# Peptides against a protein of PDB entry 6O8C, part 1

All scores and structures are predictions.

Target 1, 262 residues: chain A of PDB entry 6O8C
Amino acid sequence: VGLRYEKISLPKIHPRYDLDGDASMAKAVTGVVCYACRTASTLLLYQELMRKGVRWLVELVKDDYNETVHKKTEVVITLDFCIRNIEKTVKVYEKLMKVNLEAAELGEISDIHTKLLRLSSSQGTIESSLQDISSRLSPGGLLADTWAHQEGTHPRDRNVEKLQVLLNCITEIYYQFKKDKAERRLAYNEEQIHKFDKQKLYYHATKAMSHFSEECVRKYEAFKDKSEEWMRKMLHLRKQLLSLTNQCFDIEEEVSKYQDYT
Below, numbering starts at 1 at the first letter of every chain, in headers, positions and changes, except where a header shows other numbers.
Peptide ipSAE is a variant of ipSAE made for these designs: the mean of its two directions, with the distance scale d0 fixed at 1.0 Angstrom where the peptide's residues are scored. Compare it only between designs on the same protein; published cut-offs may not carry over.
The geometry check fails a fold that doesn't show the stated peptide or that is severely misdrawn somewhere.

## One batch from the design tools (peptide; made by RFdiffusion4, then SolubleMPNN)

Design b1_p8_1_s1 (from b1_p8_1 with N1M K4E)
Fold by OpenDDE base, seed 4:
Structure b1_p8_1_s1 (fold): chain B 262 residues (1-262), chain A 8 residues (1-8)
Amino acid sequence: as target 1 above (262 residues)
Amino acid sequence: MLPEVESL
């Protein structure tokens, strides 16, 4: 899970005035910062997609939870009804035992009653597990999705736009350096402008790469790490819900065997 | 080279 990106670095900028070298360097810098802009955009899009996926998964798991709760409730009603009926039957047979009738049947029904009470106890454990899951999914719980809104980069940060502005400045200088190269020799004033523009190029490039590293890449990596951790926990929770659902079905099946005695 | 999205 995640985006792979290549670590890119700025080329070395030589202090020497060289029209051919400076044009070549400016081209390389433009390429690097252009890559940073595209990468930042891709990283942002990935995070936005992941945020949508997180929200979707939360709703899916809530639906799974509600279905499990519904099934549990159905089983509890059925089980409680069965227990009440068996208890009535036990009382009747206990009266009959006073006249030495139906001793074998009383034993069987008492065993059924004991089994049903055990099943009822297991329902309490299922309820506690569902409550734990609910607490984890609740706002402020361990599986809250608040991190997805806090971590990483957002469109509102305008990181891509900021990088694009710097890229535009760099590109403009590169195009000027191509013209300067074509002139083969500059007058003194144009040479001084070229030297100043080279310094500006360095400044813009350094600023772009720092912004890319600190505000795009670093925050993306933090988002990625949080997303992976959260996803593992959510997948585990879904497995727990499935297990609880299966336990409810198992109890329902067992209770159905005793309905003929009620 | 553009970043590649790793498969989930």
Scores: peptide ipSAE 0.020, ipTM 0.616, DockQ to the pose 0.014
Fold by OpenDDE base, seed 1:
Structure b1_p8_1_s1 (fold): chain B 262 residues (1-262), chain A 8 residues (1-8)
Amino acid sequence: as target 1 above (262 residues)
Amino acid sequence: MLPEVESL
């Protein structure tokens, strides 16, 4: 999961003045920094898309939670109603038993009552699990999405624009070095300018690669790692919600078997 | 090569 990118490095810059070598080196540097710019842009786009995905998943899981809570509430109401009706029936049969009537039926109804009370006790466990899930999804909870806004790179950082400025400077020097190569030999003043431009090229290139590595790649990797961890936890939580929903259905099914006695 | 998006 995530973007794969190639580890890029600057070519070796030779200190020797060589018009052919310097033009070739400048071309290679331009290529590397151009790749860094494009990669930084792609990494930024990926993170922005992931932030949208995170927000979407949070809302989806909140909906799943609300559905589970609703189902639980429905089952509790149904179960409580069934219990109350069985309790009324038990009281009627207890009165009849005093007249030595229907003792066997009273035993069966009492057993049903006991089973329903056990089912009711399990609702407390479901409720506690739902409360735990709610706490984890709440602001400041363990599954809060605040990290998605804090980690990684953002458009406001202007990393791509900063790299593009450096790339433009490098590209201009490369084009000059192509012209210098075509001249085959430079006058003394032009040779000195070429040497100074080579130093500027090195400065811009190293600055670009440092910025790319430290501000783009490193922050992206941190965002990626956090996103993977968070996503795994969210998927697990969705499975928990599904399990709780299924438990509610199981209880509802069991209660339905006893509705004929109410 | 441009970064490839690995499948989520």
Scores: peptide ipSAE 0.015, ipTM 0.614, DockQ to the pose 0.014; fails the geometry check
Fold by OpenDDE base, seed 5:
Structure b1_p8_1_s1 (fold): chain B 262 residues (1-262), chain A 8 residues (1-8)
Amino acid sequence: as target 1 above (262 residues)
Amino acid sequence: MLPEVESL
């Protein structure tokens, strides 16, 4: 998963003065650094889109959490109401038993009371699970999205612009070397300028490729790895929320069976 | 509520 890009490297720069070779080399260097600029821009765009996706997913999961909490609260209210009614019924039957009435009915109602108390205990586990999920989603929690703002490359870093400046310098030298090639032979002073510009080309190209590798590619890969890990954890959390919601529905259905006794 | 409980 992630954007695929080709591994690029600078061509070999020969120390020999050769107008045809130097023009060809400069063309190749220009192509490589141009590719680096385009790739850096695409990698930046991908990260910005991923940051938007991360924010969207956080809000979606928060909505799922709030819905689950609401459903849990509804079930707790219903269950507590049912327990209170059964407890009143138990007390009435206990009084009637003192007057030799209805032993079988008291046994059934007492069993229902015991079952409802077990369901109430399970609600405590659901509450604890929801609190854990809330803590993980909170600021500073294990599923906080702070990494998305810190990791990778950002528009404010101006990496594409920095690479473009170096590309412009390289391109200027390439166009000069194309002219020098057309002259077939340079005077001594122009030859010395050509040799000096070849050194400048090398330094600009090396600087561009180092910047691309260290400040664009490396940071992108780190962002990608963190995003994949975080996404997997978020998807797992959504499954946990769905499971808790289903448990609430199951408890509600079971409680509904005992409403006929209240 | 059981009818018997309501009649008490």
Scores: peptide ipSAE 0.000, ipTM 0.359, DockQ to the pose 0.002; fails the geometry check
Fold by OpenDDE base, seed 3:
Structure b1_p8_1_s1 (fold): chain B 262 residues (1-262), chain A 8 residues (1-8)
Amino acid sequence: as target 1 above (262 residues)
Amino acid sequence: MLPEVESL
C-alpha cells in the first residue's frame, strides 16, 4: 500500500563563478524540482483515489453489517418459534406421563428444549458483538473515515501549482545560464546579474524542496500510515462480521434439526 | 522514475 518515490536532493551549489558549472548545476536543479512537481502531483492523485476507496469500503462494510443484522434477526425469530413449539410439546407430554406413557420421548424433547435455550443465550453475545461493530463504524467511532479528509494533501492546498511557479522561475534562470555559457565570457554587469540569478536560483530551489518535503512528502507519509492502520482494522472487522454471519447460519442449521419435533 | 502505486 502506498507509492514508492525516490528520495531527491538538490545538487551542491558552489559559490565560485563558473559559467559551465553554473549551467550544469542549474540544469540539475531544474531536473530535481521538476521531479518534485511530478511526484507531488502523483502523491496527490493517490490520496484522492484512496479517499474515494475509503468511502466505498465504509459503505460496503455497512451493507455487510446490515445483512448480518438481518440474518441474526431471522434466526432469532426462527429460534423463538421453535422454542415455543417445543415448550407446548413438553406440556403435552407431561400430561401424558401422568398416564405412564412415553417417558423416554419426554426426556429427548426436554433435552432439545435445553439445547435451544443454550442457543438462545448465545444470541446475546452476537448482539453485543454487532453493537461493538456498529459503535466502531459510527460517526466518531474508532473506524470513522474523518482522518481521510483531514490527513495528507488536498487539491485546495495548491502545492503542485506552488511548486510549478518555483520551477518556472528556476527554468528561466537555467535558460539564461545556458545562454551565458554560450557567450563563454560575460561583461562585468552581466557577470553581476549572473551571480544574482544564481542566488535567486538557490532561494527558489531551497523553497521548492522545503515545500515538497514538509507540505507534500511528510503529509503524504502521515496519510499513508493512517490509511494502512485503518485498512488493517477494517479488514479485521469484516472478518468479525463474517464470523458472526457464520454463527447465525450454524444456529439456523442446528434449529432446523429440531423443527421435525415441533 | 515516477512513483509507482504499491500493490495492496
Scores: peptide ipSAE 0.020, ipTM 0.612, DockQ to the pose 0.013

Design b1_p8_1_s2 (from b1_p8_1, 3 letters changed)
Fold by OpenDDE base, seed 1:
Structure b1_p8_1_s2 (fold): chain B 262 residues (1-262), chain A 8 residues (1-8)
Amino acid sequence: as target 1 above (262 residues)
Amino acid sequence: MLPEVDSL
């Protein structure tokens, strides 16, 4: 779930000279660009927090993977030990059968041996699944976090600072237009300055809103979409690891039932 | 809601 922000647009700028209208327009423009600055800062902060969260989740999933691999290895060792012991027992009973002893027990032990071999075959599937997971988590894998460093906006881009400079210029013009409004009528030279400042206001405002839309909002949305996709995949991966862990426990439980025969 | 400019 990403940050919600309001879609903002510049007010209509009328070309007509009007001290009351121009002061009101300049106030509205200042408000819009101020909102853009604050929003850009918030969007940047969110992305930085998400990058921290991504790194944390990667380490968590690596730990889950290592625990699963450890458990799998433990189970394989135990299973192999049980198989070797059962095979020794089978050989002993086969020798005894030649002397017409204990045919029923040999059948049971042989069945246990067959079951253990089936469990051993399932370990190959678990191993292949763990290898797939490892490949996906590896550098350059499908679940690599490189996108988090490439996508979105970064503090080094100085987007907020660039917008703030434009906002400062706009705010100064707005304050001048408030003064001009208070004069009710300007001298010819002051009127020409006011008209020129109105053009500057428009230029700065347009530049600010373009920068906000293209360099802040668009990049944030791309980062958000990639983050959501990646997070879904990572959560699915964790479920896969849990499933593999449970399979290891199931095998361990089955092996424990036969330890009395070893 | 746009912030009030008077609070700048």
Scores: peptide ipSAE 0.032, ipTM 0.740, DockQ to the pose 0.025
Fold by OpenDDE base, seed 4:
Structure b1_p8_1_s2 (fold): chain B 262 residues (1-262), chain A 8 residues (1-8)
Amino acid sequence: as target 1 above (262 residues)
Amino acid sequence: MLPEVDSL
């Protein structure tokens, strides 16, 4: 999971004035910074897509939670109704036992009552688990998605645009160095301009690569790591919800067996 | 080369 990018480095810039070498170097620098600009754009796009995916997954898990809560509530109502009916039956049979009637049936109904009370106790555990899950999904909880808005790079940072400006400056110098190469020899003033432009090229390239590394790559890696951690936790939570739902179905099925006694 | 998106 994540984007793979190649670690790029600037070519060595030789201090020697060489029209052929300088044009070749400028071409290579342009290529590297162009790659950085494209990579930064792709990294940004990935993060924006991941943020959308995170929001979608949060809503999906909230829906799963609400369905589980609904099912739990249904089972509790059914179980409580069954318990109340069995308790009425137990009370009738206890009165009959004073006349030595229906002793075997009272034992069976009492056992059913005990089983239903155990099921009711398990519902309390399910409720506690659902409350824990709710707390984790709540704002400020361990599974809050606030990190997705804080970590990484954003369109508002304008990192791609900043890199593009530097790339434009570098590209302009590269095209000038191609012209200078074609002249084969420069006059003194043009030679001095070429030397100054070479220094500007170095400055722009270094600034671009530093910005790319520190503001694009580093922040992307932090976002990626946080997203992977969060995703693992969310997947685990979904498994917990599924388990709780299945427990509710199991209880409902067991309660259904005792409805004929009510 | 453009960065490759690792398949989920």
Scores: peptide ipSAE 0.012, ipTM 0.618, DockQ to the pose 0.014
Fold by OpenDDE base, seed 5:
Structure b1_p8_1_s2 (fold): chain B 262 residues (1-262), chain A 8 residues (1-8)
Amino acid sequence: as target 1 above (262 residues)
Amino acid sequence: MLPEVDSL
């Protein structure tokens, strides 16, 4: 779930010289750009937190993988041991049958041997699935977290600082326009400066809003979309690992029934 | 205890 932000827009700037209107407009512009700065900072913080969460989830899934591999290895060792013991028993009984022992016991042991071999064959599918998961988690794999370092906004981009510089320029002009309003009437030269500062205000505001939309919002949305997709894939992979672990437990339980014959 | 499997 991403952060919600409000769509902001600059107020309409009237070309007419009006000390009261220009001060009010400058105040509104200052407010909008201030909101952009705060929003950019919040969006950056969210992405940094998400990057930490991504790294954490990668390590968690690696731990789940290692646990599953460990369990699979345990089951393989147990199966191999049981198979070897049953094979020894079968050979003993085959020798004894040559000396008039009951065929029924050999049949049962042979059936157990066949079942154990089937269980051992199923380990190949688990191994293949684990190898697939390993490949996906490996560097350059489909679940690599490299996107988290590439996508979105970063502290090194200094987007908040760039917006803050523009906000400072805008705020300075706003404070001047408050003074100009208090004078009620400006001399010709002061009026020309006011008109020029109004153009500067517009320029800085437009630059701030374009930077905010293109470099902050757009990149954030791209990061958000990628994070949601990646997280869904990681959660699915965890479910796959759990399924493989359960299959290992099921095999272990089945093998335990035959350990009395080993 | 089975030997530790190499971490990814």
Scores: peptide ipSAE 0.009, ipTM 0.478, DockQ to the pose 0.005
Fold by OpenDDE base, seed 3:
Structure b1_p8_1_s2 (fold): chain B 262 residues (1-262), chain A 8 residues (1-8)
Amino acid sequence: as target 1 above (262 residues)
Amino acid sequence: MLPEVDSL
């Protein structure tokens, strides 16, 4: 999960004045910063797609929750109806037993009643679990998606645009250094300009790489780590909901066995 | 090379 990117580093910038070396260095720096711009753009796109995916998954899990709550409610109604009918039957048989006729049947019905009451008690555990899930999905809960809006990089940060500005400055110097190389020898004034431009190149390159590392890569990695943790928790939550749904079906099936006695 | 999306 996530994007793989190559670790990029600036080439060593030698302090020595060398028109061939400086043109080659400037080309390499341009390449590295160009890669940083493209990588930053790709990392941003990934995060924006992940934010959409997170929102989609939250809605999906909310739907799963609502379906589970609905099923639980259905089972509670069915179970309560069955209990009430069995209780009526028990009362009838208790009256008949006073006449010595049906002690064995009363025992069976009483056992069914006891089983139904046990099933009813398990509904409290399901309800508690659903409440826990609801609390976790609620705003400010442990599975809230607020982190997806806070962590990582955003289009509003304009990181790619900032890097592109620096890349443009670097590229301009690189093209000048190509011209300087073609001259093979510069006059004193042009040599001094070349030396100053080399310092500017270093400054822009360092600034670009620092910005890329601190404002793009580091924030992306933090977003990635949080997304992986959150995704794991959400998948676990979906499994819990499925388990609760299955428990409701199991109770419904068990109740159906006793409906013929009601 | 451009970053690739790691497959889940």
Scores: peptide ipSAE 0.012, ipTM 0.615, DockQ to the pose 0.013

Design b1_p8_1_s3 (from b1_p8_1, 3 letters changed)
Fold by OpenDDE base, seed 3:
Structure b1_p8_1_s3 (fold): chain B 262 residues (1-262), chain A 8 residues (1-8)
Amino acid sequence: as target 1 above (262 residues)
Amino acid sequence: MLPEVEPL
């Protein structure tokens, strides 16, 4: 899970005045910062899509939980009904046994009653497991989605727009350096402006790359790591719910075998 | 190249 992006770095900026070298360097810097802008936009889009996916998955798992609780409730009702019917049958046979009739059938029915009581005792463990799952999905629980709204980058941070402003400044300097290169030689005043613009380009580029690394990449990686951990836990939870559902079906099937005796 | 979304 996550986006693969290439690690980008600024080219080495040489302090020497060189119109050809400076134009080439400015072109490379423009390319790197342009990639940072596009990457930041893609990383933001991914996180926004993941936040939607997280909310969707939470609702899906809540629905799965509610279905499991419903099935458990149906099984409990069926089991309790079967137990009550077997208990009535046991009482009838106990009365008949006083008349020396059908001791073997009473033994079989008593064994069925004992099995049903064991199945009823297992419902307590299913209930405890469902309560644990409910606690984990509850607000403030271990599987709460609050992290998805706190971690990572957000549209409100305007990181892409901030990077785009810096890219525009860098691009303007690059186009000037392309013109300066075409002149082959600058007058003294134009040479001094070129040197100052080279310093501005370095400043804007460094600021862009620091912002990209600290405010885009680092926060995205933290979001990614939390999303992977959370997703693993949610998938495990869904497996637990499926196991509990299957246990309910197994109990229902076992109870159905004894309904013919009731 | 643009970042690619890794499969889930």
Scores: peptide ipSAE 0.022, ipTM 0.665, DockQ to the pose 0.013
Fold by OpenDDE base, seed 5:
Structure b1_p8_1_s3 (fold): chain B 262 residues (1-262), chain A 8 residues (1-8)
Amino acid sequence: as target 1 above (262 residues)
Amino acid sequence: MLPEVEPL
C-alpha cells in the first residue's frame, strides 16, 4: 500500500576531464534530480490527500459512534420501562398470592424479571465499550489524528522548491557543458572554469539527493507506515461499533417479547 | 516515470 517509486541514484562522476563524458554525465545527473523533484511533489500530494481522507474518516466514525450511542439510549429507556412495569406486576402478584392466586403465574413473571435484569447488566458492558471507544477517539486518545499533522512532509517544508533550486543550478552547468562539448577544445582558462563547474555540479547533485532521501522519502515512508497502522485500527473500531449497534437491536427485540406482560 | 499508487 502506498506510492511506488523507482530507487534513483547518481551516475558515477569520473575525475577525468572529458568534454563528451562530462556533458553526458551532466545530462544523466539532470535527469535523476528532475525525477527526484517530480517524485517529491507526488509524494507530498499523496500525503495531503491522505490527511484529507484521515479527517473525513474521523468524522464518519464519530457519526457512527453518535448513532450507536443514540440507539443504546433508546434501548435503555425501553428496558428500564419494562423492568419498572414487571416489578410493579411482581408486587401485585405477591400481594394476591397471600389471598388466592396460583404460584405458576408469579413464577413466570419472576423469570421475566430475572431475564430483563440480565439484559440490563449487558447494557452496562455496552456502555463501558462505548466509553472506551470515545476515549480512543478523543484528543490525545490512541486513535487521535495528531500524527497526520506531525509525520511526513508538508507544503511549508518547501522541499520541492529547494530541490528545484538545486536542479536549476545543475541544469545551467549541463547547458554549459553541452556548449563546451560543441567547442571540442577549450582554452586554458575555460578548461579551468569547466573543472570548477564539474565540482559544483557534484556538490549540488549530492545535496539534492541527500535532501530527497532524508527529507522527502524517509519522512514519506514513516507517514505511510503510521497511516496504515492507524487505518487498520480505525476499521477495527468501526466493526466494534457495528457489533455494539447489533447488540442494541438484539436487546430491543428481546424486550419487545415481554411487552405483552407489561 | 510517475510513482504508481499501490492499493492499501
Scores: peptide ipSAE 0.021, ipTM 0.661, DockQ to the pose 0.014; fails the geometry check
Fold by OpenDDE base, seed 1:
Structure b1_p8_1_s3 (fold): chain B 262 residues (1-262), chain A 8 residues (1-8)
Amino acid sequence: as target 1 above (262 residues)
Amino acid sequence: MLPEVEPL
C-alpha cells in the first residue's frame, strides 16, 4: 500500500538566449513544479488519512482485547464453578467408598477432576498472553502509535505552501517570458533582465525540486515504511487475540460436557 | 499523472 508518483525532473536549461526556447523551457519548469506541489499535497493528505486510520485501528484492537478479556473471565467463572462441584462430588463418593459403594463412578469423576484442573492451568497461559498483549498496546509499548505523529510530513511543516511560493515566482517569470516571446526582439536592457530572470527561474526551480525530494518524498517514504511495519504487527496481534478467544470457547465447550455430572 | 493509491 502507498502512493505511486512519477519521478519528476527539471528540463535541461540551455544557457543560450532564445526567446522562444526560454518561454518553452519556463512553461515546462512551471509544469514540473506544479506537479510537485500537487504531489506534495496528495502525499500529505495520504499521511493525514493514515494517521486517522492508525488511531481507529488502535481503538478497534483495544475493543478486541476487551472482548477477549471478558470471554476469558466468563470461562474462568464457569470452569471454577464446575471444579467446585466436581470436588464436592468426589468428597461424597469418597465417603460412600468407606461403605464399599460406587468405586467405578469415583474413578470417572476423579479423571474429570484431573482434566478440569488441566484446563484451569491453561487459563494461566491465556492470562499471561493477554498481559503481554496489553503491555504492547499500552503507551510506550511496542505497538504505540507515537511514530505516526513523528514520521512523515505534517501540515505544520508548510511544505505545500513553501512550494507554492516558489511556483508563484516561477509562474511570474514564465508569463514574462511569454510576453518577451511576443515582442520577438528585446531592447538591450530588457534582454539583460530576461537573462537575469532566467537565472532566478533556475534557482527557484532547483530549490523547489530539492525541497520536494528531501522534505516531501523522502519523509513520506519513511512514514510509509513505518506504517507498513506497524500495520503488520497490529494485524498479527489481532489474530493472536482471536486465537485466545477461540481457546476460551474451546475450554467452555469442554467444560460443558462435564456439567451433566453435577 | 496524479499519484495513484496502491493497496497496502
Scores: peptide ipSAE 0.021, ipTM 0.657, DockQ to the pose 0.014; fails the geometry check
Fold by OpenDDE base, seed 4:
Structure b1_p8_1_s3 (fold): chain B 262 residues (1-262), chain A 8 residues (1-8)
Amino acid sequence: as target 1 above (262 residues)
Amino acid sequence: MLPEVEPL
């Protein structure tokens, strides 16, 4: 899960004045910072897509929760109705037993009543599990998606735009160094400007790479790690909901076997 | 190389 990116580094900048070397170095720096801009844009896009996916998954799991709650409610109504009917039947057979009419049937119905009461006790556990799931999905719960809005990089941070401004400054210096190379020799003032521009290029490049590493890559990695942790927890919760749904179906099936006695 | 998206 996540984006693989190549670890980029700036080329070594030689302090010596060399028009051919400086033009070549400036080209390489431009390439590296251009890659950083594109990578930062891709990392941002990935996070924005993941945020959409997170919101979608939360709504999907909420729908699964609501379906499970609905099914549980249906089963509770059916089970309670069956218990009430069996209790009435037990009372009738207890009266008939005084006349020695139906001892075997009373035993069977009493066993059914005991089984239904055990099923009813399991409803409390299902309810508690559903309440736990609801609390985890609630605003401020352990599975809230608030982290997706806090972690990582956002379009509002303008990280790509900031890198692009630095890239533009670097590219301008690179094009000047291509011209300087074509002249083969600069006048003293032009040579001093070239040396100053080489320092500016270094500062812009260093600033771009620092910004890329600290504000793009590091925050992306933190978002990635948090998203993986959250996703594992959400998948586990979804499996728990499916298990609770299956328990409701199992109870419904068991209750259906006893409807002929009601 | 461009960043590659790893499958989820």
Scores: peptide ipSAE 0.022, ipTM 0.659, DockQ to the pose 0.013

